# Ledger of designs, part 111: peptides against a protein of PDB entry 2YKT

Target 1, 231 residues: chain A of PDB entry 2YKT
Amino acid sequence: SRSEEMHRLTENVYKTIMEQFNPSLRNFIAMGKNYEKALAGVTYAAKGYFDALVKMGELASESQGSKELGDVLFQMAEVHRQIQNQLEEMLKSFHNELLTQLEQKVELDSRYLSAALKKYQTEQRSKGDALDKCQAELKKLRKKSQGSKNPQKYSDKELQYIDAISNKQGELENYVSDGYKTALTEERRRFCFLVEKQCAVAKNSAAYHSKGKELLAQKLPLWQQACADPS

## One batch from the design tools (peptide; made by RFdiffusion4, then SolubleMPNN)

Design b2_p13_6_s3 (from b2_p13_6, 8 letters changed)
Fold by OpenDDE base, seed 3:
Structure b2_p13_6_s3 (fold): chain B 231 residues (1-231), chain A 13 residues (1-13)
Amino acid sequence: as target 1 above (231 residues)
Amino acid sequence: DIEELLKELEELE
Protein backbone atom coordinates (compact mmCIF):
# COMPACT_ATOMS: atom_id res chain seq x y z
CA SER B 1 0.00 0.00 0.00
CA ARG B 2 0.95 3.65 -0.31
CA SER B 3 1.27 4.07 3.42
CA GLU B 4 3.38 0.97 3.77
CA GLU B 5 5.74 2.04 1.04
CA MET B 6 6.08 5.52 2.45
CA HIS B 7 6.70 4.03 5.86
CA ARG B 8 9.48 1.90 4.44
CA LEU B 9 11.03 4.90 2.76
CA THR B 10 10.88 6.89 5.97
CA GLU B 11 12.66 4.21 7.90
CA ASN B 12 15.24 3.92 5.16
CA VAL B 13 16.06 7.61 5.40
CA TYR B 14 16.82 7.31 9.09
CA LYS B 15 18.74 4.12 8.46
CA THR B 16 20.80 5.76 5.74
CA ILE B 17 21.74 8.65 8.00
CA MET B 18 22.70 6.39 10.86
CA GLU B 19 24.46 3.67 8.92
CA GLN B 20 25.91 5.52 5.93
CA PHE B 21 26.05 9.27 6.44
CA ASN B 22 27.28 9.40 10.02
CA PRO B 23 30.01 6.79 9.60
CA SER B 24 31.14 8.52 6.43
CA LEU B 25 31.17 11.82 8.25
CA ARG B 26 33.33 10.34 10.98
CA ASN B 27 35.73 9.17 8.34
CA PHE B 28 35.68 12.62 6.76
CA ILE B 29 36.61 14.15 10.09
CA ALA B 30 39.42 11.66 10.53
CA MET B 31 40.78 12.42 7.09
CA GLY B 32 40.54 16.10 7.89
CA LYS B 33 42.61 15.65 11.00
CA ASN B 34 45.23 13.80 9.01
CA TYR B 35 45.29 16.59 6.47
CA GLU B 36 45.66 19.18 9.21
CA LYS B 37 48.54 17.28 10.73
CA ALA B 38 50.31 17.03 7.41
CA LEU B 39 49.95 20.75 6.77
CA ALA B 40 51.27 21.51 10.21
CA GLY B 41 54.21 19.33 9.40
CA VAL B 42 54.81 21.26 6.20
CA THR B 43 54.76 24.50 8.13
CA TYR B 44 57.33 23.24 10.56
CA ALA B 45 59.62 21.94 7.85
CA ALA B 46 59.30 25.18 5.92
CA LYS B 47 60.40 27.15 8.95
CA GLY B 48 63.64 25.24 9.04
CA TYR B 49 64.23 25.84 5.36
CA PHE B 50 63.65 29.57 5.52
CA ASP B 51 65.62 29.93 8.72
CA ALA B 52 68.50 28.47 6.78
CA LEU B 53 67.80 30.99 4.04
CA VAL B 54 68.09 33.77 6.60
CA LYS B 55 71.50 32.44 7.49
CA MET B 56 72.53 32.73 3.87
CA GLY B 57 71.24 36.28 3.91
CA GLU B 58 73.37 37.07 6.92
CA LEU B 59 76.44 35.84 5.11
CA ALA B 60 75.62 37.97 2.12
CA SER B 61 75.19 41.00 4.34
CA GLU B 62 78.66 40.43 5.72
CA SER B 63 80.22 40.27 2.27
CA GLN B 64 81.73 43.24 0.48
CA GLY B 65 80.26 42.57 -2.91
CA SER B 66 76.87 41.00 -2.15
CA LYS B 67 75.49 43.08 0.70
CA GLU B 68 72.30 44.07 -1.09
CA LEU B 69 71.52 40.44 -1.83
CA GLY B 70 71.39 39.87 1.89
CA ASP B 71 68.41 42.16 2.11
CA VAL B 72 66.74 40.32 -0.73
CA LEU B 73 67.16 37.00 1.00
CA PHE B 74 65.79 38.46 4.22
CA GLN B 75 62.77 39.76 2.36
CA MET B 76 62.17 36.35 0.84
CA ALA B 77 62.19 34.77 4.25
CA GLU B 78 59.93 37.45 5.70
CA VAL B 79 57.36 37.07 2.95
CA HIS B 80 57.35 33.37 3.59
CA ARG B 81 56.79 33.98 7.28
CA GLN B 82 53.77 36.11 6.52
CA ILE B 83 52.37 33.51 4.16
CA GLN B 84 52.83 30.81 6.76
CA ASN B 85 51.04 32.92 9.34
CA GLN B 86 48.06 33.03 7.02
CA LEU B 87 48.22 29.29 6.59
CA GLU B 88 48.21 28.80 10.34
CA GLU B 89 45.13 30.95 10.63
CA MET B 90 43.44 28.90 7.96
CA LEU B 91 44.34 25.70 9.77
CA LYS B 92 42.95 27.04 13.01
CA SER B 93 39.70 27.81 11.28
CA PHE B 94 39.72 24.42 9.63
CA HIS B 95 40.03 22.78 12.99
CA ASN B 96 37.66 24.92 15.01
CA GLU B 97 34.97 25.77 12.52
CA LEU B 98 34.75 22.50 10.63
CA LEU B 99 36.29 19.49 12.30
CA THR B 100 35.41 20.20 15.92
CA GLN B 101 31.86 21.20 15.18
CA LEU B 102 31.23 18.22 12.94
CA GLU B 103 32.69 15.92 15.53
CA GLN B 104 30.42 17.30 18.23
CA LYS B 105 27.35 16.90 16.11
CA VAL B 106 28.03 13.42 14.83
CA GLU B 107 28.71 12.18 18.33
CA LEU B 108 25.30 13.23 19.58
CA ASP B 109 23.38 12.44 16.45
CA SER B 110 23.14 8.70 16.89
CA ARG B 111 21.05 9.00 20.02
CA TYR B 112 18.89 11.69 18.55
CA LEU B 113 18.12 9.76 15.39
CA SER B 114 17.44 6.57 17.26
CA ALA B 115 14.95 8.33 19.46
CA ALA B 116 13.31 10.07 16.54
CA LEU B 117 12.98 6.85 14.59
CA LYS B 118 11.63 4.99 17.58
CA LYS B 119 9.03 7.65 18.23
CA TYR B 120 7.92 7.53 14.63
CA GLN B 121 7.78 3.74 14.58
CA THR B 122 5.80 3.56 17.78
CA GLU B 123 3.16 5.96 16.62
CA GLN B 124 3.00 4.48 13.15
CA ARG B 125 2.51 1.02 14.59
CA SER B 126 -0.14 2.24 16.97
CA LYS B 127 -2.14 3.76 14.17
CA GLY B 128 -1.62 0.75 11.97
CA ASP B 129 -2.73 -1.66 14.66
CA ALA B 130 -5.83 0.35 15.35
CA LEU B 131 -6.70 0.29 11.69
CA ASP B 132 -6.12 -3.43 11.44
CA LYS B 133 -8.30 -4.04 14.43
CA CYS B 134 -11.17 -2.12 12.94
CA GLN B 135 -10.81 -3.98 9.68
CA ALA B 136 -10.83 -7.29 11.47
CA GLU B 137 -13.89 -6.37 13.47
CA LEU B 138 -15.72 -5.32 10.35
CA LYS B 139 -14.92 -8.64 8.75
CA LYS B 140 -16.23 -10.49 11.77
CA LEU B 141 -19.35 -8.41 11.81
CA ARG B 142 -20.04 -9.11 8.17
CA LYS B 143 -19.69 -12.83 8.72
CA LYS B 144 -22.06 -12.65 11.62
CA SER B 145 -24.55 -10.67 9.62
CA GLN B 146 -24.49 -13.15 6.77
CA GLY B 147 -25.31 -15.95 9.13
CA SER B 148 -28.06 -14.08 10.90
CA LYS B 149 -31.77 -14.21 10.28
CA ASN B 150 -31.86 -10.48 10.98
CA PRO B 151 -28.92 -8.92 9.11
CA GLN B 152 -30.42 -5.45 9.38
CA LYS B 153 -29.56 -5.52 13.04
CA TYR B 154 -25.88 -5.06 12.18
CA SER B 155 -26.21 -2.42 9.46
CA ASP B 156 -25.60 0.60 11.66
CA LYS B 157 -22.58 -0.93 13.27
CA GLU B 158 -21.16 -1.87 9.90
CA LEU B 159 -21.42 1.72 8.76
CA GLN B 160 -19.65 2.85 11.88
CA TYR B 161 -16.74 0.54 11.25
CA ILE B 162 -16.50 1.63 7.63
CA ASP B 163 -16.31 5.24 8.71
CA ALA B 164 -13.77 4.46 11.38
CA ILE B 165 -11.59 2.57 8.92
CA SER B 166 -11.71 5.43 6.47
CA ASN B 167 -10.73 7.94 9.10
CA LYS B 168 -7.96 5.82 10.51
CA GLN B 169 -6.59 5.14 7.05
CA GLY B 170 -6.45 8.84 6.35
CA GLU B 171 -4.77 9.58 9.63
CA LEU B 172 -2.17 6.92 9.04
CA GLU B 173 -1.38 8.18 5.58
CA ASN B 174 -1.02 11.74 6.78
CA TYR B 175 1.17 10.72 9.66
CA VAL B 176 3.48 8.67 7.49
CA SER B 177 3.63 11.44 4.91
CA ASP B 178 4.63 13.97 7.52
CA GLY B 179 7.12 11.53 8.90
CA TYR B 180 8.74 11.16 5.52
CA LYS B 181 9.01 14.92 5.09
CA THR B 182 10.56 15.20 8.50
CA ALA B 183 13.09 12.49 7.79
CA LEU B 184 14.14 14.05 4.50
CA THR B 185 14.46 17.40 6.20
CA GLU B 186 16.73 15.88 8.81
CA GLU B 187 18.93 14.42 6.12
CA ARG B 188 19.10 17.64 4.15
CA ARG B 189 19.92 19.65 7.23
CA ARG B 190 23.00 17.54 7.83
CA PHE B 191 24.28 17.96 4.30
CA CYS B 192 23.59 21.67 4.41
CA PHE B 193 25.54 22.00 7.61
CA LEU B 194 28.51 20.28 6.03
CA VAL B 195 28.33 22.53 2.98
CA GLU B 196 28.09 25.67 5.07
CA LYS B 197 31.04 24.76 7.22
CA GLN B 198 33.07 23.86 4.17
CA CYS B 199 32.24 27.26 2.70
CA ALA B 200 33.65 28.94 5.77
CA VAL B 201 36.84 26.96 5.39
CA ALA B 202 36.99 27.88 1.73
CA LYS B 203 36.80 31.57 2.58
CA ASN B 204 39.70 31.30 4.95
CA SER B 205 41.65 29.29 2.43
CA ALA B 206 41.02 31.95 -0.17
CA ALA B 207 42.40 34.56 2.18
CA TYR B 208 45.56 32.55 2.59
CA HIS B 209 46.05 32.15 -1.13
CA SER B 210 45.22 35.77 -1.83
CA LYS B 211 47.70 37.05 0.70
CA GLY B 212 50.43 34.85 -0.67
CA LYS B 213 49.76 35.93 -4.21
CA GLU B 214 49.72 39.57 -3.23
CA LEU B 215 52.97 39.49 -1.33
CA LEU B 216 54.85 37.53 -3.95
CA ALA B 217 53.51 39.61 -6.80
CA GLN B 218 54.76 42.72 -5.07
CA LYS B 219 58.25 41.52 -4.27
CA LEU B 220 59.19 39.00 -6.92
CA PRO B 221 60.03 41.56 -9.62
CA LEU B 222 62.40 43.29 -7.23
CA TRP B 223 64.11 40.08 -6.31
CA GLN B 224 64.51 39.10 -9.94
CA GLN B 225 66.43 42.31 -10.64
CA ALA B 226 68.72 42.05 -7.67
CA CYS B 227 71.55 40.29 -9.49
CA ALA B 228 71.26 42.45 -12.57
CA ASP B 229 71.63 45.67 -10.59
CA PRO B 230 74.88 45.53 -8.69
CA SER B 231 75.44 48.09 -5.99
CA ASP A 1 12.77 19.23 -3.14
CA ILE A 2 10.87 17.22 -0.58
CA GLU A 3 7.53 18.06 -2.09
CA GLU A 4 8.65 16.84 -5.46
CA LEU A 5 9.86 13.61 -3.98
CA LEU A 6 6.55 13.08 -2.26
CA LYS A 7 4.73 13.78 -5.46
CA GLU A 8 6.81 11.23 -7.27
CA LEU A 9 6.03 8.71 -4.59
CA GLU A 10 2.33 9.37 -4.92
CA GLU A 11 2.51 8.92 -8.63
CA LEU A 12 4.33 5.63 -8.39
CA GLU A 13 2.01 4.11 -5.81
Scores: peptide ipSAE 0.010, ipTM 0.506, DockQ to the pose 0.033
Fold by OpenDDE base, seed 4:
Structure b2_p13_6_s3 (fold): chain B 231 residues (1-231), chain A 13 residues (1-13)
Amino acid sequence: as target 1 above (231 residues)
Amino acid sequence: DIEELLKELEELE
């Protein structure tokens, strides 16, 4: 029947979220944590590299003939520091606004979805059983009427059962239809949340990249001229 | 109400 088909579709949506989406989201979070760790590693390694560059700048500043190059090397390290500050901000956002929030939600979602599905199934079954019962009773009534010397005795009750069955069928169909819409909305909400959180991360990432580009573009011509223009 | 209908059905039996 139409209601049975829609019921199966509804259950399949919940099943897909619980068995496909949520596990995949957990994996996404895990991969995100790995990515974060790698970026933190890059940041640490970069710090060591540019700290060593500062040391070279100090030596230049102490030299008799290369003092101005010391300032250039310090500027290079300072620009790196500023870029790293932007990266750290991006990483904080990545951790706090994406990973942490997704982790919190996905952990609670299994229980929520299980309860939601169970509630739907219970009510759907209740309505279905009530309908089946009414249909069965009508069938019994008809059998009794066929064996009776006065079938007209049962005619009014038969009409009442027919009306009740029609109403219950309509209610069941509406309930299942609403259930399906609700399930689809739940699925969409989860994808939308992921997209929105990823957009926030992307915005912060863009800020990091733009700041780096601006700083380097501003200073690079000066640095390139430093050796050609001895003081 | 289905329960009422069921009761009425029983009375007709």
Scores: peptide ipSAE 0.021, ipTM 0.556, DockQ to the pose 0.016; fails the geometry check
Fold by OpenDDE base, seed 5:
Structure b2_p13_6_s3 (fold): chain B 231 residues (1-231), chain A 13 residues (1-13)
Amino acid sequence: as target 1 above (231 residues)
Amino acid sequence: DIEELLKELEELE
């Protein structure tokens, strides 16, 4: 029946969230943590590299013929330090605004969805059972009427059951329909939450990339001419 | 699209 089909669709939405979306979200969070760790590793490794570059700059500054190149090397290291600082700020936001919040939500969601599905199933079954009961009673009444010498005796009661069945059928259909809408809304809400949090990350990432681009674009021409211009 | 799907369901009702 139409109501049964819609009921199955409703249950499938909840099952999809619980069995597909939430596990995938957990994996997404895990991959995010791995990415965060790798970027933190980049910051650490960069520190060593640019510290070594500073050392080369110190040697240049002490030389007789390469003093100005020392300043260039120091500037190169400083610009990258600023870029790394911006990366660290981005990572803080990535952790606090995305990973932590998603992790909190996904851990609580399993219980919520289970309860929501159970509530829906219980009420759907209750309404279905009530409808089935009325249908069974009508069938029983009709059998009695067919075997009776006075069928008119049952006419009023038959009409009452017909009306009751019609009303209960409508109530069941409406309930299942509303249930399906609710389930789809729950699913959409979760995707929207992910999108919104990812937008925040994207803004912070854009700031990181723009800062790096601006700093390097400003200084690179100066650095490129340093060897061509004798001091 | 959820809205489209909901509309289709309403039409079946």
Scores: peptide ipSAE 0.012, ipTM 0.484, DockQ to the pose 0.037
Fold by OpenDDE base, seed 2:
Structure b2_p13_6_s3 (fold): chain B 231 residues (1-231), chain A 13 residues (1-13)
Amino acid sequence: as target 1 above (231 residues)
Amino acid sequence: DIEELLKELEELE
């Protein structure tokens, strides 16, 4: 029936969130943590590299013929420091605005969805059982009326059951329909939350990339000409 | 749209 199909669809939405979406989201969070760890490793390694570059700049500054190149090397290291600061801010956002918030939600969501599904199933079954009972009683009444010499005796009661069945059928259909809408809304809300958090991370990532591009674009021409202009 | 989806479902039955 229409209501049965809608009921199956409703249950499938909850099942998809619980068995597909949430596990996939947990994996996404795990992959994000791996990515964060790798970026932290890059940050640390880069610091060592550019600290060594500063040392080379110090040696240039101590030389008689290459003093100006010392300043160039220091500028290169300083630009890296500024880019690194932006990367660190991006990583903080990545951790706090995406990973932590997703992790908090996904851990609570399994219990929430289980409870929501159970509540829906219980009420759906209750309404279904009540409808089935009325239908069964009507069938019994009709059988009794068919065997009676006075069928009119049961006419009023038959009408009452017909009305009750109609009302209960309508209530069940409405409940299942609303349940399906609610389930789809819950699913959409979760995807929207993910998209919104990814947008926040993307915004902070854009700031990192923009700062790096600006700093390098400003300084690179100066660095490129440094060897051609001996002091 | 959820309402549209529900209507489509009804039409398929």
Scores: peptide ipSAE 0.014, ipTM 0.495, DockQ to the pose 0.032

Design b2_p13_6_s4 (from b2_p13_6, 8 letters changed)
Fold by OpenDDE base, seed 1:
Structure b2_p13_6_s4 (fold): chain B 231 residues (1-231), chain A 13 residues (1-13)
Amino acid sequence: as target 1 above (231 residues)
Amino acid sequence: DIEELEKELEELE
């Protein structure tokens, strides 16, 4: 029946969230943690590189003919430090606003979805059983009427069962329909949450890239002229 | 969103 088909669709939505979406989200979180760790590693490695650059700047400052180049090298290292600070801020946001929140949500969601599905199934079954009972009673009544010498005696009761069946069928169909809409809304809400959190990451990433571009654009012309200037 | 989920969970269990 139409109601049975819609019921199966509803259950499949919940099943897809629990068995496909949530496991995939857990994997996404794990991959995010790996990405965060790698970026932290880049930050550490970069520190070593630019610390070594500072050492080269110190040597230039101590030289007789390259003193001004020492300041250039120090500026290069300082700009890098500022860029890295911006990256660290982005990483903190990435961790606190995306990964932590997703992890907390996905942990609770399994229990929530299980309870929600169970509630739906229980009520759907209850309505279905009530309908089946009425249909069975009508069938029994009709059999009794066929064997009776006075079938008209059962006509009013038959009409009552027909009306009850019609009403219960309508209620079941409406309930399952609403259940399906609710399930789809639950699915959409989860994707929307992911999109919103990823938008925050994108904003922070844009800020990081913008800051780096601005700092380098400001200083690079100065650095490029350093070797052309008299010592 | 998390707080809402927790509340809804309590109502369902």
Scores: peptide ipSAE 0.031, ipTM 0.741, DockQ to the pose 0.752
Fold by OpenDDE base, seed 2:
Structure b2_p13_6_s4 (fold): chain B 231 residues (1-231), chain A 13 residues (1-13)
Amino acid sequence: as target 1 above (231 residues)
Amino acid sequence: DIEELEKELEELE
């Protein structure tokens, strides 16, 4: 029946979230943590590299003929420091605004969805059973009426069961329909949450890229001409 | 959103 099909669809939405979306989201979070760790590793390695560059700048500053190149090397290291600060801010946002929040939500969501599905199933079954009972009683009544010499005795009761069946059928259909809409809304809100958190990360990432581009664009021409201007 | 989910969970359990 239409109601049965709608019920199956509703259950499938919840099952898809629980068995496909949430496990995939957990994997996404895990991959994000790996990515964060790798970027932290890059940060540490870069610090060592540019600290060594500063040392080269110090040597240039102590030389007789290359003093001005010392300043250039220091500027290169300083620009890196500023870019690195932006990267660290991006990583903090990535951790706090995306990974932590997704992790908290996905853990709670398993319990929530289980409870929501159970509640829906219980109520759906209750309404279904009540409908089945009324249908069975009507069938029994009709059988009794067919065997009676006075069928009119049961006419009022038959009408009452017909009305009750109609009402219960309508209630069941409405409940299942609403349940399906609710399930789809639950699925959508989870994707929307992911998109919104990714947007926040993207904004912070854009700030990192913008700052780096600005600093390098400003200084690179100066650095490129440094060797052409001997002291 | 998380707080809302927690509240809804309490109502469902």
Scores: peptide ipSAE 0.032, ipTM 0.745, DockQ to the pose 0.752
Fold by OpenDDE base, seed 4:
Structure b2_p13_6_s4 (fold): chain B 231 residues (1-231), chain A 13 residues (1-13)
Amino acid sequence: as target 1 above (231 residues)
Amino acid sequence: DIEELEKELEELE
């Protein structure tokens, strides 16, 4: 029946979220944590590299013929520091606004969806059972009427059962239809949340890249001419 | 509703 098919579809949406989406989201969070750790590792390694560059700048500053190149090397390290600060802000946002929030939601979502599905199933079954019972009673009434010498005795009651069945069928169909819409909305809400959080990360990432480009573009011409200029 | 109908059916029997 239409109601049975829609019921199946509704359950499948909940099952897809619980068995496919949420596990995949947990994996996504895990991969995000790995990515964050790798970026933190890059940050630390870069610090060591530019600290060593500062040391080279110190040596240049102590020389008689290369003092001005010391300042250039210090500026290079300082620009790196500023770029790194921007990266750290991006990573903080990545952690706090994306990973933490997704993790908190996905952990609670299994219980929520289980309860929501159970509530839907319970009510759907209740309405279905009530309909089945009414249909069974009508069938019994019709059997009695066929065996009776006065079938007209049961005619009014038959009409009442037919009306009740029609009403219950309509209620069941509406309930299942609303349930399906609700399930689809729940699914869409989860994808939208993911998209919105990714957009926030993308904005912060763009700011990091923009700041880095700006700083390097400003200083690079100065650094490029440093060796051509007399001390 | 159904219970009421069931009672009425029993009365008809």
Scores: peptide ipSAE 0.017, ipTM 0.495, DockQ to the pose 0.015; fails the geometry check
Fold by OpenDDE base, seed 3:
Structure b2_p13_6_s4 (fold): chain B 231 residues (1-231), chain A 13 residues (1-13)
Amino acid sequence: as target 1 above (231 residues)
Amino acid sequence: DIEELEKELEELE
């Protein structure tokens, strides 16, 4: 029946969220933590590299003929420091506004979805059982009427059962239909949340890249001319 | 959003 098919579709939506989306989201969070760790590793390695660059700048500053190149090397290291500060700000947001929130939400969501599905199934079954009961009673009544000397005695009650069956069938169909719409809305809400959080990450990343581009664009012409100007 | 989900869960349980 149409109601049975729609019921199956509704359950499949909940199952897809619970068995596909949520596990995939947990994996996404895990991969995010790995990515954060790798970026922290980059930060540490870069610090060592640019600290060594500062050392080269110190040597230039101590030289008789290359003092101005010392300042250039120091500026290169300073620009790196500023870019690194922007990266750290991005990472803080990535951790606090994305990973932590997703982790808390996915844990709570497992309980929520289980309860929501259970509630839907219980009510769907209850309405189905009530419909089946009315249909069974109508069949019993018709059998009694067929064996009776006065079938007209049962006509009013037969009409009442027919009306009750029609009403219960309509209620069941509406309930299942609403259930399906609700399930689809729940699925969409979860994807939308993920998209919105990723938009925030993208904005922070754009700010990081923009700051780096700005700083390098400002200084690079000066650095490129440093060797051509010996004094 | 987490707070909203918590409220919804309380209503279901």
Scores: peptide ipSAE 0.032, ipTM 0.740, DockQ to the pose 0.766

Design b2_p13_7_s1 (from b2_p13_7, 6 letters changed)
Fold by OpenDDE base, seed 4:
Structure b2_p13_7_s1 (fold): chain B 231 residues (1-231), chain A 13 residues (1-13)
Amino acid sequence: as target 1 above (231 residues)
Amino acid sequence: SFEKDLQEMLDFL
């Protein structure tokens, strides 16, 4: 029947979220944590490299013929520090606004969805059982009427069961239809939340890249001329 | 009949 098919579809949406989406989201969070750790590792390694560059700048500043190149090397390291501060801000956002929030939601979601599905199944079954009972009673009444010398005795009761069956069928159909819409809305809400959180990360990433480009574009012409200028 | 139409609807649903 249409109601049975729609019921099956509704259950499948909940099952897909619980068995496919949520496990995949947990894996996504785990991969995000690995990516964060790798970026933090790059940050630390870069600090060591530019600290060593500062040491080269100190040596240049102590020389007689290369003093001005010391200032250039210090500026290169300082621009790196500013770019790195912007990266750290982006990483904090990545952690706090994406990973933490997704993790908090996905851990609670299994219980929520299980309860929601169980509630839907219980009410759907209750309505279905009530319909089946009315259909069974109508069938029993018709059998009694066929064996009776006065079938008209049962006519009013037969009409009452037919009306009750029609009403219960309509209620079941509406309930299952609303259940399906609710399930699809729950699925969409989860994807939308993921997209919105990724958009926030993308904005912060864009700010990092923009600031880095700006700082380097401002200073690079000066650094490129340093070796051509006399000391 | 109305009963037949109802039954067909119920079978579909």
Scores: peptide ipSAE 0.000, ipTM 0.253, DockQ to the pose 0.015
Fold by OpenDDE base, seed 5:
Structure b2_p13_7_s1 (fold): chain B 231 residues (1-231), chain A 13 residues (1-13)
Amino acid sequence: as target 1 above (231 residues)
Amino acid sequence: SFEKDLQEMLDFL
C-alpha cells in the first residue's frame, strides 16, 4: 500500500543517517584531525627553514659587497613568518569551529536518532493495529449479516465501521507522510550544519591565502631588483 | 525548493 511504501522510505532515511551519514562524518572528522596535524607539522618545518634563511641574511649583512642582500633575506623570512602566523590562526579556527562542533554533534546524534525512529515506529504500529482491528471487526460483522434472516439489523453498525476505517486510514497516511517529511528534514539539517561549518573554514582559509598573496605581491618586485642593482 | 521537491515526491508516492 501507499502507506506501507512511505513507511519503508521513512525508516530507510533514519537508517541511512545512522548507518551511512554518521559513520562517514566520524571519518571526515578523523581525516580533518589528520590534516590539522600535517599542517602543524608544516608550521614546525617552515620555522627551521626560515631560521636558516635568517642565518644566511646575517652572513650577507656582515659582508662588504652583499650587505643590502642581507636586508632582503630578512624581509623574505619575516613575510613568511607572518604568513605562518596566519596559518596557525586558521588552524585554531579549523579545530574550534569545525572539528570540535562536529564531534560534539555526532556523539549525541546516535541516541537522538534511535529515539526518534523508535517513537515513529511505535506510533505508526499503534495506528496500523487500530486500523487492522476495525477491518477485522467489519469482516466479522459482514459474515454475521450474510448468515442472518434480518441483514438490515447490522446496517448501521456496518456504516460505523466503514467510517471508522476511512478515518483511521487517513490518520495513518497523514502520520506516515509527516514522518517522512520529518525524516528528510532531519537529514537535510545535518548536511546544512556541515555546509555551514565548512563555510566558516573556507572564509578563514580565504583570509590566510589573501594575506599571503598581498604580502608577497608587495615585496617580490623589491626582492627581484636587489640583484640587478649592484650597489 | 526543498519543500516543493519533498511535496512532489510525496504526491508521487
Scores: peptide ipSAE 0.018, ipTM 0.568, DockQ to the pose 0.039
Fold by OpenDDE base, seed 2:
Structure b2_p13_7_s1 (fold): chain B 231 residues (1-231), chain A 13 residues (1-13)
Amino acid sequence: as target 1 above (231 residues)
Amino acid sequence: SFEKDLQEMLDFL
């Protein structure tokens, strides 16, 4: 029946979230933690490289013929430090605004969805059983009426069961329909939450890229000319 | 809209 098919679809939505979405989200969080760790490693390695560049700038500053190139090398290292600070801020946001919040949600969600599905199944079954009982009683009443010399004695009770079946059928259909809408809304809410958190990370990533572009665009022409003007 | 698409899906069943 339409109600049975919609019931199956409702259960499948909850199962898809529990068995596909949530495990995939856990994997996404794990991959995010790996990415964060790799970027932290880049940060540390970059510090060593630019500290070594500062040392080269110190040597240039001590020379007679290359003193001005010392300032250029120091500026290169300072621009890197500023870019690196923006990367660290992006990483903090990536951790706190995406990974931590997704992890908190996914850990609680399995229990929530299991309880929601169980509640839906229990109430759906209760309404179904009540409908089946009324249908069975109507069938018994009709059998008694067919064997009776006075079928009119059962007419009022037959009408009462028909009305009760119609009402219970309508209640079951409405409940299953609302259950399906609720399940799809729960699924959509989870995807929306992921999108919103990714948007927050994207904004912070844009700030990192913008700052780096601005600093390098400002200084690079000056650095490129430094060797053309011997002091 | 999501609500319209959901209603269309429910009407198709």
Scores: peptide ipSAE 0.019, ipTM 0.586, DockQ to the pose 0.038
Fold by OpenDDE base, seed 1:
Structure b2_p13_7_s1 (fold): chain B 231 residues (1-231), chain A 13 residues (1-13)
Amino acid sequence: as target 1 above (231 residues)
Amino acid sequence: SFEKDLQEMLDFL
């Protein structure tokens, strides 16, 4: 029946969230943690490189003919430090606003969805069983009427069962329809939450890239001229 | 109708 098909669709939405979406989200969080770790590793490796650049700047400052180049090398290292500080701020946001919040949500969600599905199934079955009971009683009544010398005695009761079946069928169809809408809303809500958290990451990433571009654009012309102007 | 409601939901998603 149409109600049975819609019931199967409703159960499949909940099943897809629990068996496909939530496991995939857990994997996404794990991959995010790996990405965070790699970026932290880049920050550490970059510190070593620019600390070594500072040492080259110290040697230039101690030289007789290259003193001004020492200041250039120090400025290069300082700009890098500022870019790395901005990256660290982005990473903190990535951890706190995306990964932690997704991890908390996915952990609680399995229990919530199981309870929601169980509630739906219980009420759907209750309405279905009540309908089946009325249909069975109508069938019994019709069999009794066919064997009776006075079939008209059962006509009013037959009409009452027909009306009750029609009403219960309508109630079941409406309940299953609303259940399907609810399930689809639950699915959409989860994707929307992911999109919203990823938008926060995108904003922070844009700020990181903008700050780096601004700092380098300000200083690079000065650094490029340093070797052309011997003191 | 149930079909219209379903289609509306599918169009919204």
Scores: peptide ipSAE 0.017, ipTM 0.526, DockQ to the pose 0.033

